# Peptides against a protein of PDB entry 6IDX: the designs that were tried, part 3

Target 1, 380 residues: chain A of PDB entry 6IDX
Amino acid sequence: KELAKLSADVTFATEFINMDGIIVLTRLVESGTKLLSHYSEMLAFTLTAFLELMDHGIVSWDMVSITFIKQIAGYVSQPMVDVSILQRSLAILESMVLNSQSLYQKIAEEITVGQLISHLQVSNQEIQTYAIALINALFLKAPEDKRQDMANAFAQKHLRSIILNHVIRGNRPIKTEMAHQLYVLQVLTFNLLEERMMTKMDPNDQAQRDIIFELRRIAFDAESDPSNAPGSGTEKRKAMYTKDYKMLGFTNHINPAMDFTQTPPGMLALDNMLYLAKVHQDTYIRIVLENSSREDKHECPFGRSAIELTKMLCEILQVGELPNEGRNDYHPMFFTHDRAFEELFGICIQLLNKTWKEMRATAEDFNKVMQVVREQITRA

## One batch from the design tools (peptide; made by RFdiffusion4, then SolubleMPNN)

Design b1_p8_2_s1 (from b1_p8_2 with L6R)
Fold by OpenDDE base, seed 1:
Structure b1_p8_2_s1 (fold): chain B 380 residues (1-380), chain A 8 residues (1-8)
Amino acid sequence: as target 1 above (380 residues)
Amino acid sequence: TAPISRAF
């Protein structure tokens, strides 16, 4: 107990470390010796002292043994562990993952996200916070090949449902520390969109061009029996498609694929448009047709608007940026849906279309509309 | 992210 308190002092920590004090603490954990009447209390103070000593950055985290890691992981994975030991064990694992890629690899073999989910199903917000922090650390340090697996584990309706029901909708106010970890988890989740955001469309890729054609088909051919496409020559078809791509509000009416060659938002804008067209088809058709039927200069260019909105949402959500330690602004909406980014896009594109109408905007007002929409989204 | 260990 006194050691744990004194270990927060850098002068004491330096001297204790110079006396191999950390090695003594690690050996106490490694021994697993339950022979003392106050073992749990002693262990909790040992783990506290170890954390405080290591937080000075005097000793590398790589000094810890595999036996120590297995003992700490054991306190997180075993049922009926003392709350005080569990909290400190989660924090030790977080620090190990954050400070060493070698320790990350070892911990990722010993601990599953499924085990950490069980620690979210408790009334103790501190345990929940440390469990999310360790999930975030594992997600942050995961190699790119495994990051998608971690994402799939987060996209698991189970983890989101547990966070939503036991953390966000809990009977207790969300503390700043928990709000920060929810923010971090949100940022790390949206960073998975970075690849698509930075992927340029290939104008020669037929599969990507077929998506643009599908957007046209959904908007304009939904009532046309595919049997009645009259055999009008290939040139009349090309001229018709150029008109349709203009009505869709693409900048390049001849080759809309060129509008997706700019990164950001690259292919991510096309993914959002396709999601809207397939999942919210009535909303998509309404937005397109309301603007395509206007012969006045007040048409909202859907294609251009969708691209610039996708870029704006990536900027607001900090896609491709590391989580900021000073931020705690998380959106509960992102824990309610599997495709939360695309659903946000679907809400925001309707807001944009409404704002465009209210402002009586023209193509010259495009940037002003986007600025107003940005302010509306950032205040929501 | 600062280790939550500092909140103990």
Scores: peptide ipSAE 0.008, ipTM 0.469, DockQ to the pose 0.165
Fold by OpenDDE base, seed 4:
Structure b1_p8_2_s1 (fold): chain B 380 residues (1-380), chain A 8 residues (1-8)
Amino acid sequence: as target 1 above (380 residues)
Amino acid sequence: TAPISRAF
């Protein structure tokens, strides 16, 4: 207890570290001594002293042995009743993951997100917060391949469900620290969209062009089998499709693929449009046909609007940015759906279409409509 | 992200 308190002092920490004191603490934990396991309070103070000493940045986290990592991971992965040990063990693992890529690799082998999710099912919000913080650290430090796997895994659906039911819908007020960790998890989840946001459409890629053609088919030929799309459109068919792409509200109605060459939002806008068209087909068709049937200059250009809205949502959600300290503005809606960004897009595109009508906007008012819609989204 | 270790 006294060591843990003194370890917060940099002068004491420096001298204690110079005396190999931190190595003594690590060896005490590594030994798994029946003494430390019988005296939970002494172990909790040992772990506190270790954290305080390491937080001075005098010693590299890479000094930590695999035996120590296994012992700390053991306190997190095993059903332990001691909350104080569990809290400090989660914090040690978080710090190890954040400060060393080599320790991240070792920790990722010893613990699973599934084990950390079990700590979210408790009523203790401090344990829940530290478990989410460690999940966030693992997610932040994961290689891109593993990060995508973590995000697409059944574990993330389960994680979202557990967070929703045991944290957000819990009978306890959400503290600032928990709100921050939920914000961090949200930002890290949306950062997975960065690749698609920065992917330019290749106008020569037939598979990408077929998506644009599918958007046209769903809007105008919903009863037509996609297999009957004749690959070699006659000049009359090209002229027909040019009209359809104009009615869809693409800026380049001759070659809509050119509208997706700008990054951001690149291909992410096309993904959102396709999601809307497939999952919310009636809403998509309604928006497109309502604007395509207008004889007045008050048509809302769906294609252009979808692209600029996707870009705006990426800016609002800070896609591609690291989580900011002191932010705690998490959105519960993002824990309710697996495709929360695309669902948000589907809500916001309807809001945009409504706002366009209410303003009696023309193509010249486009930027004014987008500004009003931005204000509406950011106040919601 | 600042480690939660700062809360102990």
Scores: peptide ipSAE 0.007, ipTM 0.486, DockQ to the pose 0.192
Fold by OpenDDE base, seed 5:
Structure b1_p8_2_s1 (fold): chain B 380 residues (1-380), chain A 8 residues (1-8)
Amino acid sequence: as target 1 above (380 residues)
Amino acid sequence: TAPISRAF
């Protein structure tokens, strides 16, 4: 207990470290010796002293043994561990993950996000905070391939549901630290969109072009019996598609694939359009047909609007940016749905279409409409 | 609470 208090002092820490004091503490953890009547209290103070000593940055985290890592991971994975030991063990694992890529690899083998989710199902907000902090650390330090696996995992649906029900909708006020960890998790989750946001469409990729063709099909062929497609020659069909792509509001109505070569938002805009067209088909068709039937120059160009809105949403949500330590502004709505970004896009594209009509906008007013929509999205 | 926070 006295050691844990003194370990916060840098002068004491330096002297104690020079006396191999950290090695003594690590060996106490590694021994696992439950022989003492006050073992839990002693261990909690040992882990506290270890954290406080390591936080001075005098000793590399890489000094810890695999046996130490396994013991700490064991305190997180075992049921019925003392709350104080669990808190310190989560914090030690977080610090190890953040400070060493070598330790990240070892910890990621010993601990699953599923085990950490169990620590969210408790009434202790401090445990919940440390568990989310460790999830965030693991997510931040994961290589790209593993981040995508963490993203696609059933663990994310479950994680979001558990956070929503046990943290956000909990009977306790959210403390600043928890709000920060929820913000960090939100930022890291949206950073998974960065790859698609930075992926240029290849105008020569037939599979990508077929998605644009599917957008056209959903908008204009949904009521047409496929049997009545007149056998009009290839030229008339190309001219028809050019008209359809103009009605869809693409900037390049001859080759809409060119509109997706700009990054950001690249292919992410096409993903959002396809999601809207498939999941909210009636809304998509309504927006497209309402604007395609206008001859008054007040048509809202859906394709251009969807691209620029996707870019705007990426900017507002800070896609590709690192989380800021001073921020705690999380959005509870992003924990309510698996495809929260695409659902947000679907809401915002309707808002854009409404705002366009209310402003009686023309193509010249496009940037003004986008600015008004940005303000409407960001207004609390 | 942003208008969007009411739509979710």
Scores: peptide ipSAE 0.008, ipTM 0.496, DockQ to the pose 0.027
Fold by OpenDDE base, seed 3:
Structure b1_p8_2_s1 (fold): chain B 380 residues (1-380), chain A 8 residues (1-8)
Amino acid sequence: as target 1 above (380 residues)
Amino acid sequence: TAPISRAF
């Protein structure tokens, strides 16, 4: 207990480390020897002293043995561990993952996100915070292949539902530390969109062109039996599609695929448009038809607006950026839905369409509308 | 509670 308190002092820590004191603490953990009276209290103080000593940055995290890692991971994976031991064990694993790629690899073999989810279901916000912090550390340090697997595990409704119900909607005020970890998790989750945001459309890919054609079909042919596509000649069909792509508000009416060659937002804008068209079909059709029927130059170009809005949302959400240590601003909405980014897009495109009408905007006012919409989104 | 936080 006294050692744990004194270990926070850098002068004491330096002297204690120089005396190989940290090796003694690690050996106490490695031994797993439950035979001592008050073992749990002694272990909790040992882990506290170990953390406080390591936080001085005097000793490399790579000094720890595989036996030590397995013992700490064992305290996190066991269902009946003292809360004080569990909290310190989560913090040690987080620090190990953040400070050493070699320790990350070993910890990722011993601990699963599924095991950490159980620590989110508790009423202790400190345990919840360290559990999310460890999930975030594992996510941040994961190789790209494993990051997608972790994303799939996060995309499993379970983790979001548990965070929403046990953390965000919990009976306790969210502390700054928890708010930061929720922000970090949000940023890391949106960074999974970076690949799609940086993916250029291939104008020659027929499957990608068929998505643009599906957007046209949903907007203009939703009530028409696909069997009754009139056998009009290829030129009349091409001229018809050019008109429809103009009504959809694409910049390139002849080849809308060219609008998705700019990165950001690349293919992510097309994904958002397709999601809106399939999941919120009535909203999509309404927005398109309200603007496609206008002859007064006050039409809101849906295609252009969707692309620039997707880019703006990526900028607001810092897609492709690392989490900032000074930020605690998370949005609870991102824990309510599996496709939270696309749902946000669906709300923001309606806001944009409304703002365009209220401003009586023309194509020349496009950037002014986008600026007003940005301010509305960032104040919301 | 700002407009977006009311829409969800």
Scores: peptide ipSAE 0.007, ipTM 0.518, DockQ to the pose 0.027

Design b1_p8_2_s2
Fold by OpenDDE base, seed 3:
Structure b1_p8_2_s2 (fold): chain B 380 residues (1-380), chain A 8 residues (1-8)
Amino acid sequence: as target 1 above (380 residues)
Amino acid sequence: TAPISLAF
């Protein structure tokens, strides 16, 4: 206890470290001794002293043995009754992951996100905060391949559901530290969209073009049996498609694929349009047909609007940016749905269409409408 | 705050 208190002082820490004091503390933990297991308070203070000593940055985290890592990971993976040991063990693992790629690799072999989810199912917000902080650290330090695996894991749906039910909808006010970790998790989750945001459409890729054909089909041919596509000559089809792409509000009516060559938002805009068209088909058809039936120059170009809105949402959500330490503005809605970005797009595209009508906008007012919509989204 | 909270 006294050591843990004194370890916060840099002068004491320096002298204690010079006396190999950290090596003594690490060996006490590594020994797994029944003595430390019988004295949970002594172990909690040992881990506190270790963390406080390491936080001075005098000693590299790479000095830590595999045995120590396994022992700390063991305290997190085992059903521990001692909240103080668990809290300090989570904090130590977070610090290890953040400070060393070598330690990240070792910890990521010993601990799964699934094990950390159990620590979210508690009433202690400090434990919940450290568990999310460690998840965020593991996600931040993951190589791209493993980050995608963490993204695709059923663990994310479960993690979001657990966070929603046990943290956000919990009976306790969310503290600033938890709000920050929820913000960090949100930013790291949306950074997975960066690949699609920076992916250019290939105008010659038939599979990508077939998605644009599907958008057309859903908007204009939804009642037509795909078997009865009229055998009208290739030229009449091209002229028909050019008209349909104009009605869809693409900038390039001849080759809409060209509208998706700009990055950002690249293919992510097409993904959002396809999601809207498939999941919210009635909303999609309504928006497209309402604007396609206008001859008064007050039509809202859906395709252009969807692209620029996707770009705007990426900017608002800071897609491709690292989380900022001073930020704690998380959106609870991103924990309510698996496809929260596409759902946000679906809400915001309706808001855009409403705002366009209310402003009686023309194509010349496009940027003004987008600015008003940005202000509406950022104030929400 | 208000418009996003009304949609979810």
Scores: peptide ipSAE 0.009, ipTM 0.630, DockQ to the pose 0.025; fails the geometry check
Fold by OpenDDE base, seed 1:
Structure b1_p8_2_s2 (fold): chain B 380 residues (1-380), chain A 8 residues (1-8)
Amino acid sequence: as target 1 above (380 residues)
Amino acid sequence: TAPISLAF
């Protein structure tokens, strides 16, 4: 207890470290001594002292043995561990993951996100906070291939549901620390969009062009009997498609693929458009047809608007940026849906289309509409 | 303009 208190002082920490004090503490944990396991309070203070000493950055986290990692991971994975031991063990694992890629690899083998989700189902918000913090650390330090797998995993759906039900919709006010960890998880989740945001469309890729053609088909052919595809020559068909791409509001109505060559938002804008067209088809068709039938120059260019809105949402959500330590502003809606970004896009494109009409905007007002929409989104 | 309560 006294050691744990003194370990927060850098002068004491320096002297204690110089006396191999950390090595003594690690060996006490590693030995699994019947002493520490029977005296939960003594173990909790040992782990506290260890954490406080390591937080001074005097000693590298890479000094930690695999035996120590297994003991700490054991305290997190075992049922009926003392709350104080569990909290300190989660914090130690977080710090190990954050400070060492070698320790991350070892910890990722010993602990699953599924085990950490069990600690979110408790009434103790401090345990919940440390569990999310460790999940965030594991997610941050995961290789890119594993991050995408983690995001797509059933574990992430379950994680979002558990966070929503046991943290956000809990009968307790969310503390600043928990709000920060929810913000971090939100940022890390949206950073998975960075690859698509920075992916340029290849105008020569037929598969990517077929997505644009599918957007056209959904908007204009959904009511057309496939029997009425007029066998009239390839040129009339090309001229028809050029008109349709103009009505879709692409900047390059001859070759809409060119509108997706700029990054950001690259292919992510096309993904959002396709999601809207497939999942919210009635909304998509309504937006497109309502603007395509206008002869008054007040048409909202859907294609251009979708691209610039996707870019704006990436900027607002700071896609590709690291979480800021001073922020705790998370949006509960992002825990309600698997495709929360695309759903947000679907809401915001309707807002944009409404704002465009209310402003009686023309193509010259485009940037002004986008500024108004930005203010509306950021104040919501 | 009513704040669009993003109450999903």
Scores: peptide ipSAE 0.007, ipTM 0.587, DockQ to the pose 0.023
Fold by OpenDDE base, seed 4:
Structure b1_p8_2_s2 (fold): chain B 380 residues (1-380), chain A 8 residues (1-8)
Amino acid sequence: as target 1 above (380 residues)
Amino acid sequence: TAPISLAF
């Protein structure tokens, strides 16, 4: 207990570390499974002293043995562990993951997000906070391939549901620390969109061109069989498609693929448009046809609007930026749906279309409409 | 214009 208190002092920490004191603490944890399990308070103070000593940055986290990691991971995986031991063990693992890629790899082998979800199903908000903090650390330090796997996993759907039901709806006020960890998780989740946001459309990629054609088909040929691939269309068919792409509100009516070569938002805008067209088909068709039938120069260009809105949403959500310390602004809606960004896009595109009509906008007013919509989204 | 409460 006294050691744990003194370990917060940098002068004491320096001298204690110089006497191999941290090696003594690590060996006590490594050897102590049977001895320290009978003295939970002594273990909790040992882990506290270890964490405080390491927080000074005097010693590299890479000095930690695999045996020590397994002991700490063991405390997190045990259902009947003391709350104080569990809190310190989660904090130690978080610090290890954040400070060493070598330790991240070892910890990711010993602990799963699924095990950490069990610590969210408790009434203790401090345990919930440390569990989300460790999940965030693991997600931040994961290689890109593993981050995508973690995001697409059943574990993330379950994680969002558990956070929604046991944290956000948990009949307790959300503390600042928990609100920050929810913000961090939100930012890390949106950063998975960065790849698509920075992916340029290849105008020569037939699969990507087929998506643009599918947008046209859904809007104008709802009864037509998709098996009528646009073969080498006669000049009349090319002229027809150019008219359809104009009615869809693309800037390049001849080659709409060129509108997706700008990054940001690149292919992410096309993903959002396709999601809207497939999942909210009636809304998509209504927006497109309402504007395609206008002869009054007050048509809202859907394609251009969808691209610029996607870019705006990425800017508002700071897609590709690291989580900022001191931000606590999380949105519960992002925990309610697997495709929360695309659903947000689907709401905001309807807002844009409404605002365009209310303003009686023309193509010259486009930037003014976008500014009004930005203010509406950021105040919501 | 009323704030669109994004009330999901």
Scores: peptide ipSAE 0.007, ipTM 0.582, DockQ to the pose 0.022
Fold by OpenDDE base, seed 2:
Structure b1_p8_2_s2 (fold): chain B 380 residues (1-380), chain A 8 residues (1-8)
Amino acid sequence: as target 1 above (380 residues)
Amino acid sequence: TAPISLAF
C-alpha cells in the first residue's frame, strides 16, 4: 500500500527501479504466490505499484515476461476476481498493447473481445471504461487484415448492442473517461471506411459499372411497364443511358464512373448510393424523380450531391485520422445501427435535397448549399 | 461542442 502510493513519485520510482524493485514486483506476480492470491488487497497494491512505476517511462514494457502476461490475462479471464485486481489488470494490458507490438501479439493470443464484453455487462463504469480502453488498444494495434475481421465479426454488432444497452442507456451519467473511450471506438470504427474512401473506381471494371447501371435501373425501370420490349438497337440504348445519367445528376453523364475516380470519397460514395437505392428505395426514387422532372434549372444533382456529401461526412467524422486524447464527443446513433454511416448518409441526403429546394438553388449555388448543410449537420 | 443529438 505504501509502495503503491510512493511509486507515483518520479524520484522514488527512479531509486526503486535502480534497486531492481520492478523485477521484484514482476516476480511476485509471476510466481502466482499463494500469499498474493489469498490477499487480494496485496495483489491489487502490487499491480498498482507496478503500473505507477511503468507510467514514468523509465523502463521498457518489453522487459515483461510471457509468464507475467499470462497471469494478468488470467485475472481478466477469471469469472470471479476482485474489482481492484480486474481494474489494474485491464489497465496493465492496455498499456502493454499500446507500448509494444510484441506484447500486443502475445496478448491478442491470450484474450478475446468476447471475454472483454463480459466486463461491459457490469454496473461498475470504471471496469466498463478499462474494458473498452483495452478493446480500443487491441483494435488500434491490430494489423489491417485483422481490423477488418474484428469489424465484420458478429462480435462488433454484439459489442455495439452491449455498449448501447449497458453503458450509453445505463442509469448512470457517462464520465469523461468513458466518453473518451466511446469517441476512440467510434473513430477506430469509421477508419475502416478509409480503404473504400481512398479506392478509386476503375472505369473499365464491369462489376463497378454494373452498380451504376443498377442505380439507373432502380430509379427509372421500376416504373416502366414491362411491355416495352428492349428491341431497339445498341446505339439508341447508349444515348438513353446518357440521358438517364444526366437525370441522376452525375457530373460526367457520359461516363459516370469518372465521378468516382477522385479520392476521397472514391468508391465509398458509390457504396452509400447503392445502400440508399436498395434499403431506402422509395426515398431514393423520390429524390431522383423529383429532380429529374424539373426543367427550371433548380434540379438538385443527386450523383454530384451524394459524392460531395460522402466527402463532407468523412471530413466531419475525421475518417482516416487517429483519435485525439482531448476529445470525448461520441454519437449514440453510431451504436444503434450496423450501417450507421450509410444511415447517416440517407438522412443527410434528404436534408441536402430539402435545403436545396428551400434555397431555390441552381448548380451555381452548389457550394453554398453544401456549406449550409455542413452547418446543419454539425449543429444538430 | 454539444453531442450531435441526432434524435432518432
Scores: peptide ipSAE 0.007, ipTM 0.602, DockQ to the pose 0.033

